Peptides against a protein of PDB entry 2XVC. Designs and how they scored, part 9

Target 1, 50 residues: chain A of PDB entry 2XVC
Amino acid sequence: ITERELLDYIVNNGGFLDIEHFSKVYGVEKQEVVKLLEALKNKGLIAVES

## One batch from the design tools (peptide; made by RFdiffusion4, then SolubleMPNN)

Design b2_p22_5_s3
Fold by OpenDDE base, seed 1:
Structure b2_p22_5_s3 (fold): chain B 50 residues (1-50), chain A 22 residues (1-22)
Amino acid sequence: as target 1 above (50 residues)
Amino acid sequence: MIKVGKYKIKVTEKGLEYLKSQ
């Protein structure tokens, strides 16, 4: 999965992201999801809220 | 630092523009 694809998912999912759930559904390592999120955040493309 | 968990992600204006340009 690419940064763009993850960003697309986030938008299409109303901004909600469950990393563990995403990992299970799409077969992407949790660490990879975190890596992509960090990249998106560092580029100023997202802000993470909890 | 982002940890494994559940989040509500805010896509910034920059992020939205990025998607439009791809």
Scores: peptide ipSAE 0.776, ipTM 0.938, DockQ to the pose 0.941
Fold by OpenDDE base, seed 3:
Parts: structure tokens; sequence; C-alpha cells
Structure b2_p22_5_s3 (fold): chain B 50 residues (1-50), chain A 22 residues (1-22)
């Protein structure tokens, strides 16, 4: 999965992301999801809330 | 420092513009 694909998922899911759920459904390692989120955040493309 | 969990994420204007450009 790419940063763009994850960002697109986030948009299409109303901003909600359950990392564990996503990992199970899409077969992406949890640490990889976190890595992609950190990249998106550091690039100013997302703001992580609670 | 993002931990595994459930989040509500805001896509910034920059993020939306990024998607438009792709």
Amino acid sequence: as target 1 above (50 residues)
Amino acid sequence: MIKVGKYKIKVTEKGLEYLKSQ
C-alpha cells in the first residue's frame, strides 16, 4: 500500500481509521500503517486526532 | 509518535490538494 492509497482510504472512510482493523482486512502490517501515517502527518497532509 | 489504535483523522487542505493532483 502507498501513502496515496492510505490517504484515499482515510478520506473515503470519513476520516476514521482503526489500525488493527485495517491491518486485518487489507493484510498490511500494523507497523507499516503507522509508518505511512507518520509520513502523511510529517508532510502536513493529515492531522491525527483521537 | 503514532501508536496502534483507533483514530479520527483530519485530511488537511494540503492533503486534499495532494489527492486532486494525483
Scores: peptide ipSAE 0.776, ipTM 0.938, DockQ to the pose 0.926
Fold by OpenDDE base, seed 2:
Structure b2_p22_5_s3 (fold): chain B 50 residues (1-50), chain A 22 residues (1-22)
Amino acid sequence: as target 1 above (50 residues)
Amino acid sequence: MIKVGKYKIKVTEKGLEYLKSQ
């Protein structure tokens, strides 16, 4: 999965993201999801609210 | 540091522009 694909998912899911759920559904390692989120955050493309 | 969990994420204007540009 790419940063763009994850960002697109976040947008289409109303901003909600359950990392463990996402991992199970899409077959992506949890640590990979975290890595992508960190990248998106560091680039200023997302802000983690809660 | 982001940990495994459930989050509410805000996509910034920069993020939206990023999507539009791709």
Scores: peptide ipSAE 0.776, ipTM 0.938, DockQ to the pose 0.911
Fold by OpenDDE base, seed 4:
Structure b2_p22_5_s3 (fold): chain B 50 residues (1-50), chain A 22 residues (1-22)
Amino acid sequence: as target 1 above (50 residues)
Amino acid sequence: MIKVGKYKIKVTEKGLEYLKSQ
């Protein structure tokens, strides 16, 4: 999964992301999801609110 | 540092523009 694809998912899911759930559904390692989120955050594309 | 968990995420204006450009 790419940063763009994860960002698109976040938008389409109303901003909600359960990393463990996402990992199970899409077969992506949890640490990879975290890595992508950190990248998105550091690029200023998202802000984590909880 | 982001940890495994449940989050409410705000997509910034920059993020929205990024998606539009793709």
Scores: peptide ipSAE 0.777, ipTM 0.938, DockQ to the pose 0.926

Design b2_p22_5_s4
Fold by OpenDDE base, seed 3:
Structure b2_p22_5_s4 (fold): chain B 50 residues (1-50), chain A 22 residues (1-22)
Amino acid sequence: as target 1 above (50 residues)
Amino acid sequence: MIKVGKYKIKVTEKGKEYLASQ
């Protein structure tokens, strides 16, 4: 999965993301999801609110 | 540092512009 694909998912899911759920459903390692989120955050494309 | 968990994420204006430009 790419940063863009994860960002698209976040938008389409109303901003909600359950990392463990996402990992199980899409077969992506939890640490990879975290890595992608950190990249999006560091680029200023997202803000993590909760 | 982001931990494994459940989050509400805001897409910033920069993020919206990024998506629109692709």
Scores: peptide ipSAE 0.773, ipTM 0.936, DockQ to the pose 0.918
Fold by OpenDDE base, seed 1:
Structure b2_p22_5_s4 (fold): chain B 50 residues (1-50), chain A 22 residues (1-22)
Amino acid sequence: as target 1 above (50 residues)
Amino acid sequence: MIKVGKYKIKVTEKGKEYLASQ
């Protein structure tokens, strides 16, 4: 999965992201999801609210 | 540091611009 694909998912899911759920559904390692989120955050593309 | 969990995420204007450009 790419940063863009994860960002698209976040938008399409109303901003909600359950990393555990996402990992199970899409077969992506939880650590990889966290890595991508950190990248998106560091680039200023997302802000984590809760 | 982001940990495994449930989040509500805001896509910034910069993020929206990024998506629009792709």
Scores: peptide ipSAE 0.774, ipTM 0.937, DockQ to the pose 0.910
Fold by OpenDDE base, seed 2:
Structure b2_p22_5_s4 (fold): chain B 50 residues (1-50), chain A 22 residues (1-22)
Amino acid sequence: as target 1 above (50 residues)
Amino acid sequence: MIKVGKYKIKVTEKGKEYLASQ
């Protein structure tokens, strides 16, 4: 999965993301999801609200 | 540091521009 694909998912899911759920559904390692989120955040493309 | 969990995430204007440019 790419940063773009994860970002697109976040948009399409109304901003809600359950990392464990996502991992199970899409077969992506939880650590990889976290890594991508950190990258998106550090690039200023997302803000984690709660 | 982001940990495994449930989040509400805001896509910034920069993020929206990024998606639009793809």
Scores: peptide ipSAE 0.774, ipTM 0.937, DockQ to the pose 0.904
Fold by OpenDDE base, seed 5:
Structure b2_p22_5_s4 (fold): chain B 50 residues (1-50), chain A 22 residues (1-22)
Amino acid sequence: as target 1 above (50 residues)
Amino acid sequence: MIKVGKYKIKVTEKGKEYLASQ
């Protein structure tokens, strides 16, 4: 999965992301999801609010 | 550092522009 695909998922899911759930559903390692989120955050594309 | 969990995420204006980019 790419940063773009994850970002698109976040938008389509109303901003909600359950990393463990996402990992199970889409077959992506939890650490990979975290890595992608960190990249998106560091690029200023997302803000983790809660 | 982001930990495994449940989050509400804000897509910034920069993020929205990124998604709209060709």
Scores: peptide ipSAE 0.772, ipTM 0.934, DockQ to the pose 0.892

Design b2_p22_6_s1
Fold by OpenDDE base, seed 3:
Structure b2_p22_6_s1 (fold): chain B 50 residues (1-50), chain A 22 residues (1-22)
Amino acid sequence: as target 1 above (50 residues)
Amino acid sequence: MIKVGKYKIKLTEKGKEYLKST
């Protein structure tokens, strides 16, 4: 999965992301999802709220 | 530092512009 693909998913899902759920459904390692999110955040493209 | 969990993600203005340009 690419940064753009993850960003598209986030937008299409109303901004909601459950990392564990995403990992199970799409077969992407949880640490990979975190890595991609960190990249998007560090590029200033997203803000993360919990 | 992002941990595994549930989040609400917001696009910044920069993020919105990024989507428009790609």
Scores: peptide ipSAE 0.767, ipTM 0.930, DockQ to the pose 0.946
Fold by OpenDDE base, seed 4:
Structure b2_p22_6_s1 (fold): chain B 50 residues (1-50), chain A 22 residues (1-22)
Amino acid sequence: as target 1 above (50 residues)
Amino acid sequence: MIKVGKYKIKLTEKGKEYLKST
């Protein structure tokens, strides 16, 4: 999965992301999801809450 | 540091512009 694909998912899901759920559904390792989120955050594209 | 969990994520203005341009 790419950064863009994850971003698209986030937008389409109303901003909500359950990393463990996402991992199970899409077969992506949890640490990979975290890595992609960190990248998006560091690029200034997203703000993470909760 | 982002940990495994449940989050509410918002696009920044930069993020919104990114979506428009790609």
Scores: peptide ipSAE 0.768, ipTM 0.930, DockQ to the pose 0.966
Fold by OpenDDE base, seed 1:
Structure b2_p22_6_s1 (fold): chain B 50 residues (1-50), chain A 22 residues (1-22)
Amino acid sequence: as target 1 above (50 residues)
Amino acid sequence: MIKVGKYKIKLTEKGKEYLKST
């Protein structure tokens, strides 16, 4: 999965992201999801709320 | 540092413009 694909998913999912769920459904390592999120955040494209 | 968990992600204005441009 690419940064853009993850960003598209986030938008299409109303902004909600469950990393563990995403990992299970899409077969992406949790570490990879975190890496992509960190990249998006560092680029200033997203704000992460919990 | 982002941990494994559940999040609400917000697009910044920069993020919104990024989507439009790509």
Scores: peptide ipSAE 0.767, ipTM 0.930, DockQ to the pose 0.950
Fold by OpenDDE base, seed 5:
Structure b2_p22_6_s1 (fold): chain B 50 residues (1-50), chain A 22 residues (1-22)
Amino acid sequence: as target 1 above (50 residues)
Amino acid sequence: MIKVGKYKIKLTEKGKEYLKST
């Protein structure tokens, strides 16, 4: 999965992301999802809230 | 540091512009 694909998913899902759920559904390691989110955040493209 | 969990994520203006440009 690419950063763009993850970003598209987030947008299409109304901004909601459950990392564990995403990992299970799409077969992506949780640490990979976190890595991609960190990249997006570090690039200033997203703000993350919980 | 982002941990495994549930999040509400917002696009920044930069993020919105990124989507338009790619």
Scores: peptide ipSAE 0.767, ipTM 0.930, DockQ to the pose 0.948

Design b2_p22_6_s2
Fold by OpenDDE base, seed 4:
Structure b2_p22_6_s2 (fold): chain B 50 residues (1-50), chain A 22 residues (1-22)
Amino acid sequence: as target 1 above (50 residues)
Amino acid sequence: MIKVGKYKIKVTEKGKEYLRNS
């Protein structure tokens, strides 16, 4: 999965992201999801509201 | 540092523009 694809998912899911759930549904390692999320955040494309 | 969990994410204006341009 790419940063773009994860961002698309976040938008289409109303901004909600459950990393554990996402990992199970899409078969992406949890650490990879975290890595992508960190990248999006560091690029200023998202703000994490806990 | 982001940990595994549930989050509410805000897509910034920069993020929205990124989506429009990619």
Scores: peptide ipSAE 0.781, ipTM 0.941, DockQ to the pose 0.913
Fold by OpenDDE base, seed 5:
Structure b2_p22_6_s2 (fold): chain B 50 residues (1-50), chain A 22 residues (1-22)
Amino acid sequence: as target 1 above (50 residues)
Amino acid sequence: MIKVGKYKIKVTEKGKEYLRNS
């Protein structure tokens, strides 16, 4: 999965992301999801609220 | 540092622009 694909998912899911759930459903390692989120955050493309 | 969990994420205006431009 790419940063773009994850960002698209976040948008399409109303901003909600359950990392554990996402990992199980899409077969992506949790650490990879976290890595992508960190990248998106560091680039200023997302803000993690809670 | 982001930990595994459930989040409500805001896509910033920069993020929205990124999606439109890529």
Scores: peptide ipSAE 0.781, ipTM 0.941, DockQ to the pose 0.926
Fold by OpenDDE base, seed 1:
Structure b2_p22_6_s2 (fold): chain B 50 residues (1-50), chain A 22 residues (1-22)
Amino acid sequence: as target 1 above (50 residues)
Amino acid sequence: MIKVGKYKIKVTEKGKEYLRNS
């Protein structure tokens, strides 16, 4: 999964992301999801609220 | 530091622009 694809998912899911659920459904390692989120955050493309 | 969990994520205006242009 790419940063773009994850960002698309976030938008399409109303901003909600359950990392563990996402990992199970899409077969992506949890640490990979975290890595992508950190990248998106560091680029200023997302803000993690709660 | 982002931990494994459930989040409500805000896509910034920069993020939205990124999606429109990529």
Scores: peptide ipSAE 0.781, ipTM 0.941, DockQ to the pose 0.916
Fold by OpenDDE base, seed 3:
Structure b2_p22_6_s2 (fold): chain B 50 residues (1-50), chain A 22 residues (1-22)
Amino acid sequence: as target 1 above (50 residues)
Amino acid sequence: MIKVGKYKIKVTEKGKEYLRNS
């Protein structure tokens, strides 16, 4: 999965992301999801609210 | 530092621009 694809998912899911759930459904390692989120955050493309 | 969990994420204006340009 790419940063673009994860960002698309976030948008389409109303901003809500359950990393554990996402990992199980899409077969992506939790650490990979975290890595992509950190990249998006560090680029200023997302902000984690809660 | 992001931990495994449940989050509400905001796409910034920069993020929205990124999507429009992709």
Scores: peptide ipSAE 0.781, ipTM 0.941, DockQ to the pose 0.916

Design b2_p22_6_s3
Fold by OpenDDE base, seed 2:
Structure b2_p22_6_s3 (fold): chain B 50 residues (1-50), chain A 22 residues (1-22)
Amino acid sequence: as target 1 above (50 residues)
Amino acid sequence: MIKVGKYKIKITEKGKEYLEKT
């Protein structure tokens, strides 16, 4: 999964992301999802709430 | 540091601009 694909998912899911759920549904390693989120955050493209 | 969990994520204006341009 790419940063763009994850970003698109977040947008389409109303901003909600359950990393555990996402990992199970899409077959992506949890640590990979975290890595992508950190990248998006560090680029200033997202703000993580909670 | 982001940990495994449930989050509410806001797309920033920069993020929205990014989505529009790409």
Scores: peptide ipSAE 0.767, ipTM 0.931, DockQ to the pose 0.961
Fold by OpenDDE base, seed 1:
Formats: sequence, C-alpha cells, structure tokens
Structure b2_p22_6_s3 (fold): chain B 50 residues (1-50), chain A 22 residues (1-22)
Amino acid sequence: as target 1 above (50 residues)
Amino acid sequence: MIKVGKYKIKITEKGKEYLEKT
C-alpha cells in the first residue's frame, strides 16, 4: 500500500482509522501502516487525533 | 510517535490541496 492509497482510505472512511482493524482487513502489517501515517504526518498532510 | 490504535485523522489544508492536485 502506498501513502496515497492510505490517504484515500482515510478520506473515504470519514477520517477514522483503526490500525489493527485495517491491518486485518487489508493484510498490511501494523508497523507498515504506522510508517505510512508517520510519513503523511511529517509531510504535513494529516493531523492525528485520539 | 504514532502507536497502534484507533484514530480520527484530520486532513490538513495542505493535505486537501495535495489530494485535489494528484
């Protein structure tokens, strides 16, 4: 999965992201999801809230 | 540092601009 694909998913899911759920559904390692999120955050494209 | 969990992700204005340009 690419950064853009994850970003698109986030948008399509109303901004909500459950990393563990996403990992199970899409077969992406949790650490990979975190890596992509960190990249998006560092690029200033997202803000992570919880 | 982002931990595994549930989040509400906010798309920044920069992010929105990125999405419409790419």
Scores: peptide ipSAE 0.767, ipTM 0.931, DockQ to the pose 0.956
Fold by OpenDDE base, seed 3:
Structure b2_p22_6_s3 (fold): chain B 50 residues (1-50), chain A 22 residues (1-22)
Amino acid sequence: as target 1 above (50 residues)
Amino acid sequence: MIKVGKYKIKITEKGKEYLEKT
């Protein structure tokens, strides 16, 4: 999965992301999802809120 | 540092601009 694909998913899902759920459904390692999120955050494209 | 969990993610103005360009 690419950064753009993850960003598109986030947009389409109303901003909500459950990393555990995403990993299980899409077969992407949790570590990879975190890596992509960190990249998007560091580029200033997203703000992560809890 | 992002941990595994559930998040609400905001697309920034920069992010919105990025999405518009492609």
Scores: peptide ipSAE 0.765, ipTM 0.930, DockQ to the pose 0.925
Fold by OpenDDE base, seed 5:
Structure b2_p22_6_s3 (fold): chain B 50 residues (1-50), chain A 22 residues (1-22)
Amino acid sequence: as target 1 above (50 residues)
Amino acid sequence: MIKVGKYKIKITEKGKEYLEKT
């Protein structure tokens, strides 16, 4: 999965992301999801709440 | 540092602009 694909998922899911759930459903390592989120955050494209 | 968990993520104005331009 790419940064853009993850961003699109977040948008389409109303901003909600359960990393463990996502990992299980889409077969992406949790570490990879975290890495992509960190990239999006570092680029200033997202703000993470919770 | 982001931990594994459940999040509500806000798309920033910069993020929205990015989505529009790409």
Scores: peptide ipSAE 0.767, ipTM 0.930, DockQ to the pose 0.960

Design b2_p22_6_s4
Fold by OpenDDE base, seed 2:
Parts: sequence; C-alpha cells; structure tokens
Structure b2_p22_6_s4 (fold): chain B 50 residues (1-50), chain A 22 residues (1-22)
Amino acid sequence: as target 1 above (50 residues)
Amino acid sequence: MIKVGKYKIKVTEKGKKYLEET
C-alpha cells in the first residue's frame, strides 16, 4: 500500500482509521500502516486526532 | 509518535489538493 492509497482510504472512510482493523482487512502489517501515517502527518497532509 | 489504535484523522487542505493534483 502507498501513502496515496492510505490517504484515499482515510478520506473515503470519513477520517476514521482503526489500524488493527485495517491491517486485518487489507493484509497490511500494522507497523507499515503506522509508518505511512507518520509520513502523511509529517508532510502535513493529515492531522491525527483522538 | 503514532501508535496502533483507533483514530479520527483530519485530511488537511494540503492533503485534499494532493489527491486532486494527480
């Protein structure tokens, strides 16, 4: 999965992201999801809440 | 530091433009 794909998912999921759920459903390692989120955040493309 | 969990994420204007530019 790419940063773009993850960002697209976030947009289409109303901003909600359950990392563990996503990992199980899409077969992506949890640590990879975290890595991508950190990248998106650091680039200013997302703001993490909750 | 982002940890495994449930989040509510805001996509910034920059993020929205990023998706539209390509």
Scores: peptide ipSAE 0.764, ipTM 0.929, DockQ to the pose 0.929
Fold by OpenDDE base, seed 4:
Structure b2_p22_6_s4 (fold): chain B 50 residues (1-50), chain A 22 residues (1-22)
Amino acid sequence: as target 1 above (50 residues)
Amino acid sequence: MIKVGKYKIKVTEKGKKYLEET
């Protein structure tokens, strides 16, 4: 999965992201999801509201 | 540092435009 695809998912999911759930559903390692999320955050594309 | 968990994410204006461009 790419940063764009994850961002698109976040938008279409109302901004909600459950890393554990996402990992299970899409078969992406949890650490990879975290890595992509960190990248999106660092690029200023998202703001994480805990 | 982001940890595994549940989050409410805000997509910034920059993020929105990024999706429009791609």
Scores: peptide ipSAE 0.764, ipTM 0.930, DockQ to the pose 0.910
Fold by OpenDDE base, seed 3:
Structure b2_p22_6_s4 (fold): chain B 50 residues (1-50), chain A 22 residues (1-22)
Amino acid sequence: as target 1 above (50 residues)
Amino acid sequence: MIKVGKYKIKVTEKGKKYLEET
């Protein structure tokens, strides 16, 4: 999965992301999801609210 | 320092423009 694909998912899911759930459904390692989120955050493309 | 969990994420204006450009 790419950063863009994850960002698109976040948008389409109303901003909600359950990393554990996402990992199970899409077969992406939790560590990879975290890595992509960190990249998106560091690029200023997302902000984690809660 | 993001940890595994459940989050509410805000897509910034920069993020929105990023998606529009593709």
Scores: peptide ipSAE 0.763, ipTM 0.930, DockQ to the pose 0.903
Fold by OpenDDE base, seed 5:
Structure b2_p22_6_s4 (fold): chain B 50 residues (1-50), chain A 22 residues (1-22)
Amino acid sequence: as target 1 above (50 residues)
Amino acid sequence: MIKVGKYKIKVTEKGKKYLEET
């Protein structure tokens, strides 16, 4: 999965992301999801609220 | 540092523009 694909998912899911759930459903390692989120955050493309 | 969990994420205006431009 790419940063763009994850960002698209976040948008289409109303901003909600359950990393554990996402990992199980899409077969992506949790650490990879976290890595992508960190990248998106560092680029200023997302803000993690809670 | 982001940890595994459930989040409500805001896509910034920059993020929205990014999706439009690329």
Scores: peptide ipSAE 0.763, ipTM 0.930, DockQ to the pose 0.925

## One batch from the design tools (peptide; made by RFdiffusion4, then SolubleMPNN)

Design b2_p23_3_s4
Fold by OpenDDE base, seed 3:
Structure b2_p23_3_s4 (fold): chain B 50 residues (1-50), chain A 23 residues (1-23)
Amino acid sequence: as target 1 above (50 residues)
Amino acid sequence: MSDKLKIKVTEKGKKYLAEAAKK
């Protein structure tokens, strides 16, 4: 999973992301999802609302 | 913290995806 692919998923999912669910469905470790989110956030591409 | 997050995609993020889609 790339940063672009994760960002695209977030957009297509209305901005909602369940890390546990995503990890199970796509076979991506939770820590990897968090790492990608941090990268997106640090680049100013996303902001966590809740 | 909860695994369930609400994410805002910034205008920069939207433009990033638009540019990526052209490639």
Scores: peptide ipSAE 0.675, ipTM 0.879, DockQ to the pose 0.846
Fold by OpenDDE base, seed 2:
Structure b2_p23_3_s4 (fold): chain B 50 residues (1-50), chain A 23 residues (1-23)
Amino acid sequence: as target 1 above (50 residues)
Amino acid sequence: MSDKLKIKVTEKGKKYLAEAAKK
């Protein structure tokens, strides 16, 4: 999965992301999801609220 | 730490997606 695809998912999911759920559904390792989130955050494309 | 996160997509993020959609 790409950063764009993850960002699109987040938008379409109302900003909510369950890493465990996402990992199971899309077959992406949890650490990879976290890596992508960190990239998005560092680029100023997202902010983690909770 | 919970795996369930609430994430704000910034205006920059929204513009990024809009731009990507045009490609």
Scores: peptide ipSAE 0.675, ipTM 0.879, DockQ to the pose 0.831
Fold by OpenDDE base, seed 4:
Structure b2_p23_3_s4 (fold): chain B 50 residues (1-50), chain A 23 residues (1-23)
Amino acid sequence: as target 1 above (50 residues)
Amino acid sequence: MSDKLKIKVTEKGKKYLAEAAKK
């Protein structure tokens, strides 16, 4: 999964992301999801509110 | 860090997606 695809998912999911759930459903390692989130955050595309 | 997160997509993020949608 790409950063763009994850961002699109977040938008379409109302801004909510359950990393455990996402990992299971999409077969992406939790570490990879976190890595993508950090990239999105560092680029100023998201802000984590939790 | 909790696995369950609430994430705000910034205006920059929204513009990024809009641009990506053109491709």
Scores: peptide ipSAE 0.675, ipTM 0.880, DockQ to the pose 0.879
Fold by OpenDDE base, seed 1:
Structure b2_p23_3_s4 (fold): chain B 50 residues (1-50), chain A 23 residues (1-23)
Amino acid sequence: as target 1 above (50 residues)
Amino acid sequence: MSDKLKIKVTEKGKKYLAEAAKK
Protein backbone atom coordinates (compact mmCIF):
# COMPACT_ATOMS: atom_id res chain seq x y z
CA ILE B 1 0.00 0.00 0.00
CA THR B 2 1.19 3.52 -0.81
CA GLU B 3 1.01 6.68 1.27
CA ARG B 4 -1.72 7.99 -1.02
CA GLU B 5 -3.76 4.82 -0.71
CA LEU B 6 -3.52 4.85 3.08
CA LEU B 7 -4.48 8.52 3.22
CA ASP B 8 -7.44 7.84 0.95
CA TYR B 9 -8.51 4.98 3.19
CA ILE B 10 -8.36 7.20 6.27
CA VAL B 11 -10.52 9.84 4.58
CA ASN B 12 -13.04 7.26 3.42
CA ASN B 13 -13.12 5.76 6.93
CA GLY B 14 -14.08 9.03 8.60
CA GLY B 15 -10.58 9.64 9.92
CA PHE B 16 -10.47 6.44 11.93
CA LEU B 17 -7.78 3.82 11.62
CA ASP B 18 -7.57 0.58 13.58
CA ILE B 19 -4.06 -0.63 12.86
CA GLU B 20 -4.73 -4.17 14.07
CA HIS B 21 -7.89 -4.43 11.98
CA PHE B 22 -6.27 -2.82 8.94
CA SER B 23 -3.32 -5.19 9.16
CA LYS B 24 -5.59 -8.22 9.20
CA VAL B 25 -7.91 -7.06 6.43
CA TYR B 26 -5.35 -5.68 3.99
CA GLY B 27 -2.40 -7.92 4.78
CA VAL B 28 -0.05 -5.08 5.70
CA GLU B 29 2.32 -5.44 8.63
CA LYS B 30 1.58 -3.15 11.55
CA GLN B 31 5.08 -1.66 11.43
CA GLU B 32 4.56 -0.79 7.77
CA VAL B 33 1.31 1.00 8.57
CA VAL B 34 3.10 2.98 11.28
CA LYS B 35 5.89 3.82 8.83
CA LEU B 36 3.37 5.20 6.34
CA LEU B 37 1.60 7.19 9.05
CA GLU B 38 4.88 8.73 10.15
CA ALA B 39 5.61 9.73 6.56
CA LEU B 40 2.18 11.32 6.19
CA LYS B 41 2.62 13.14 9.49
CA ASN B 42 6.09 14.40 8.60
CA LYS B 43 4.72 15.78 5.33
CA GLY B 44 2.01 17.65 7.21
CA LEU B 45 -0.78 15.66 5.58
CA ILE B 46 -2.23 14.25 8.83
CA ALA B 47 -2.27 14.81 12.56
CA VAL B 48 -2.92 11.98 14.99
CA GLU B 49 -5.57 13.12 17.46
CA SER B 50 -6.02 10.01 19.61
CA MET A 1 0.83 4.02 20.12
CA SER A 2 -2.59 2.43 20.51
CA ASP A 3 -4.03 0.51 17.57
CA LYS A 4 -7.25 2.51 17.28
CA LEU A 5 -6.47 6.03 16.09
CA LYS A 6 -8.44 9.13 15.22
CA ILE A 7 -6.61 11.00 12.49
CA LYS A 8 -7.14 14.54 11.26
CA VAL A 9 -6.51 14.95 7.55
CA THR A 10 -5.13 18.45 7.09
CA GLU A 11 -6.12 20.81 4.31
CA LYS A 12 -2.74 20.04 2.81
CA GLY A 13 -3.63 16.36 2.91
CA LYS A 14 -6.96 16.98 1.21
CA LYS A 15 -5.29 19.01 -1.52
CA TYR A 16 -2.72 16.26 -1.94
CA LEU A 17 -5.46 13.71 -2.59
CA ALA A 18 -7.26 16.02 -4.99
CA GLU A 19 -4.07 16.54 -6.95
CA ALA A 20 -3.28 12.83 -6.95
CA ALA A 21 -6.73 12.07 -8.35
CA LYS A 22 -5.86 14.09 -11.46
CA LYS A 23 -2.92 11.88 -12.36
Scores: peptide ipSAE 0.675, ipTM 0.880, DockQ to the pose 0.876

## One batch from the design tools (peptide; made by RFdiffusion4, then SolubleMPNN)

Design b2_p25_1_s1
Fold by OpenDDE base, seed 5:
Structure b2_p25_1_s1 (fold): chain B 50 residues (1-50), chain A 25 residues (1-25)
Amino acid sequence: as target 1 above (50 residues)
Amino acid sequence: FREKLLKNPKLKIKVTEKGLEYLKE
């Protein structure tokens, strides 16, 4: 999965992301999801609200 | 940051204007 693909998922899901759910459904390791979120945050593309 | 996300996996995320512009390209 790419940063773009994860960002697109977040937008299409109304900004909500359940890392555990996403990992199980899409077969992506939780640590990989977190790594991508960190990259998106560091690039100023997202902000974690809660 | 990483530990917080792993312990609290249900998130609400704001996509910034920069993020929205990124998706348009």
Scores: peptide ipSAE 0.712, ipTM 0.912, DockQ to the pose 0.920
Fold by OpenDDE base, seed 2:
Structure b2_p25_1_s1 (fold): chain B 50 residues (1-50), chain A 25 residues (1-25)
Amino acid sequence: as target 1 above (50 residues)
Amino acid sequence: FREKLLKNPKLKIKVTEKGLEYLKE
């Protein structure tokens, strides 16, 4: 999964992301999801609210 | 940040204006 695809998922999911659920459904390692989120955050594309 | 996300996997994320622009076609 790419950064763009993850960001698109987040938008389409109302801003909610369950990393554990996402990992199970899409077969992506939790560490990889976190890595992508870090990249999105560092690029100023997202902010984690809770 | 990494450890926080791993410990609290259920997240509410704000997509910034920059992020929304990034996704525009």
Scores: peptide ipSAE 0.712, ipTM 0.911, DockQ to the pose 0.867
Fold by OpenDDE base, seed 3:
Structure b2_p25_1_s1 (fold): chain B 50 residues (1-50), chain A 25 residues (1-25)
Amino acid sequence: as target 1 above (50 residues)
Amino acid sequence: FREKLLKNPKLKIKVTEKGLEYLKE
């Protein structure tokens, strides 16, 4: 999954992301999801609220 | 940041104005 695809998923899911659920459904390692989130945050595209 | 996210896997994320503009491209 790309950064753009993950960002699109977050938007379409109302801003919610369950890393455990996402990993199971889409077959992406949890570490990879976190790496993508860190990239999105560092680029100023997202902020984690809770 | 990475360890924090792994300890709290259910997240609420704000997409910034920059993020929304990025998706429009």
Scores: peptide ipSAE 0.711, ipTM 0.911, DockQ to the pose 0.917
Fold by OpenDDE base, seed 4:
Structure b2_p25_1_s1 (fold): chain B 50 residues (1-50), chain A 25 residues (1-25)
Amino acid sequence: as target 1 above (50 residues)
Amino acid sequence: FREKLLKNPKLKIKVTEKGLEYLKE
């Protein structure tokens, strides 16, 4: 999954992301999801609220 | 940051204006 695809998913999911659920459904390692989130955050595209 | 996210897998994320513009590209 690309950063753009993950960002689009987050938007379409109302800003909520369950990493464990996402990992299971889309077959993406949890660590990979976290790395993508870190990249999005560092680029100023997202902010983790909780 | 990484370890924190792994310990709390259910996240609430704000998409910034920059993020929204990014998706328009």
Scores: peptide ipSAE 0.711, ipTM 0.912, DockQ to the pose 0.922

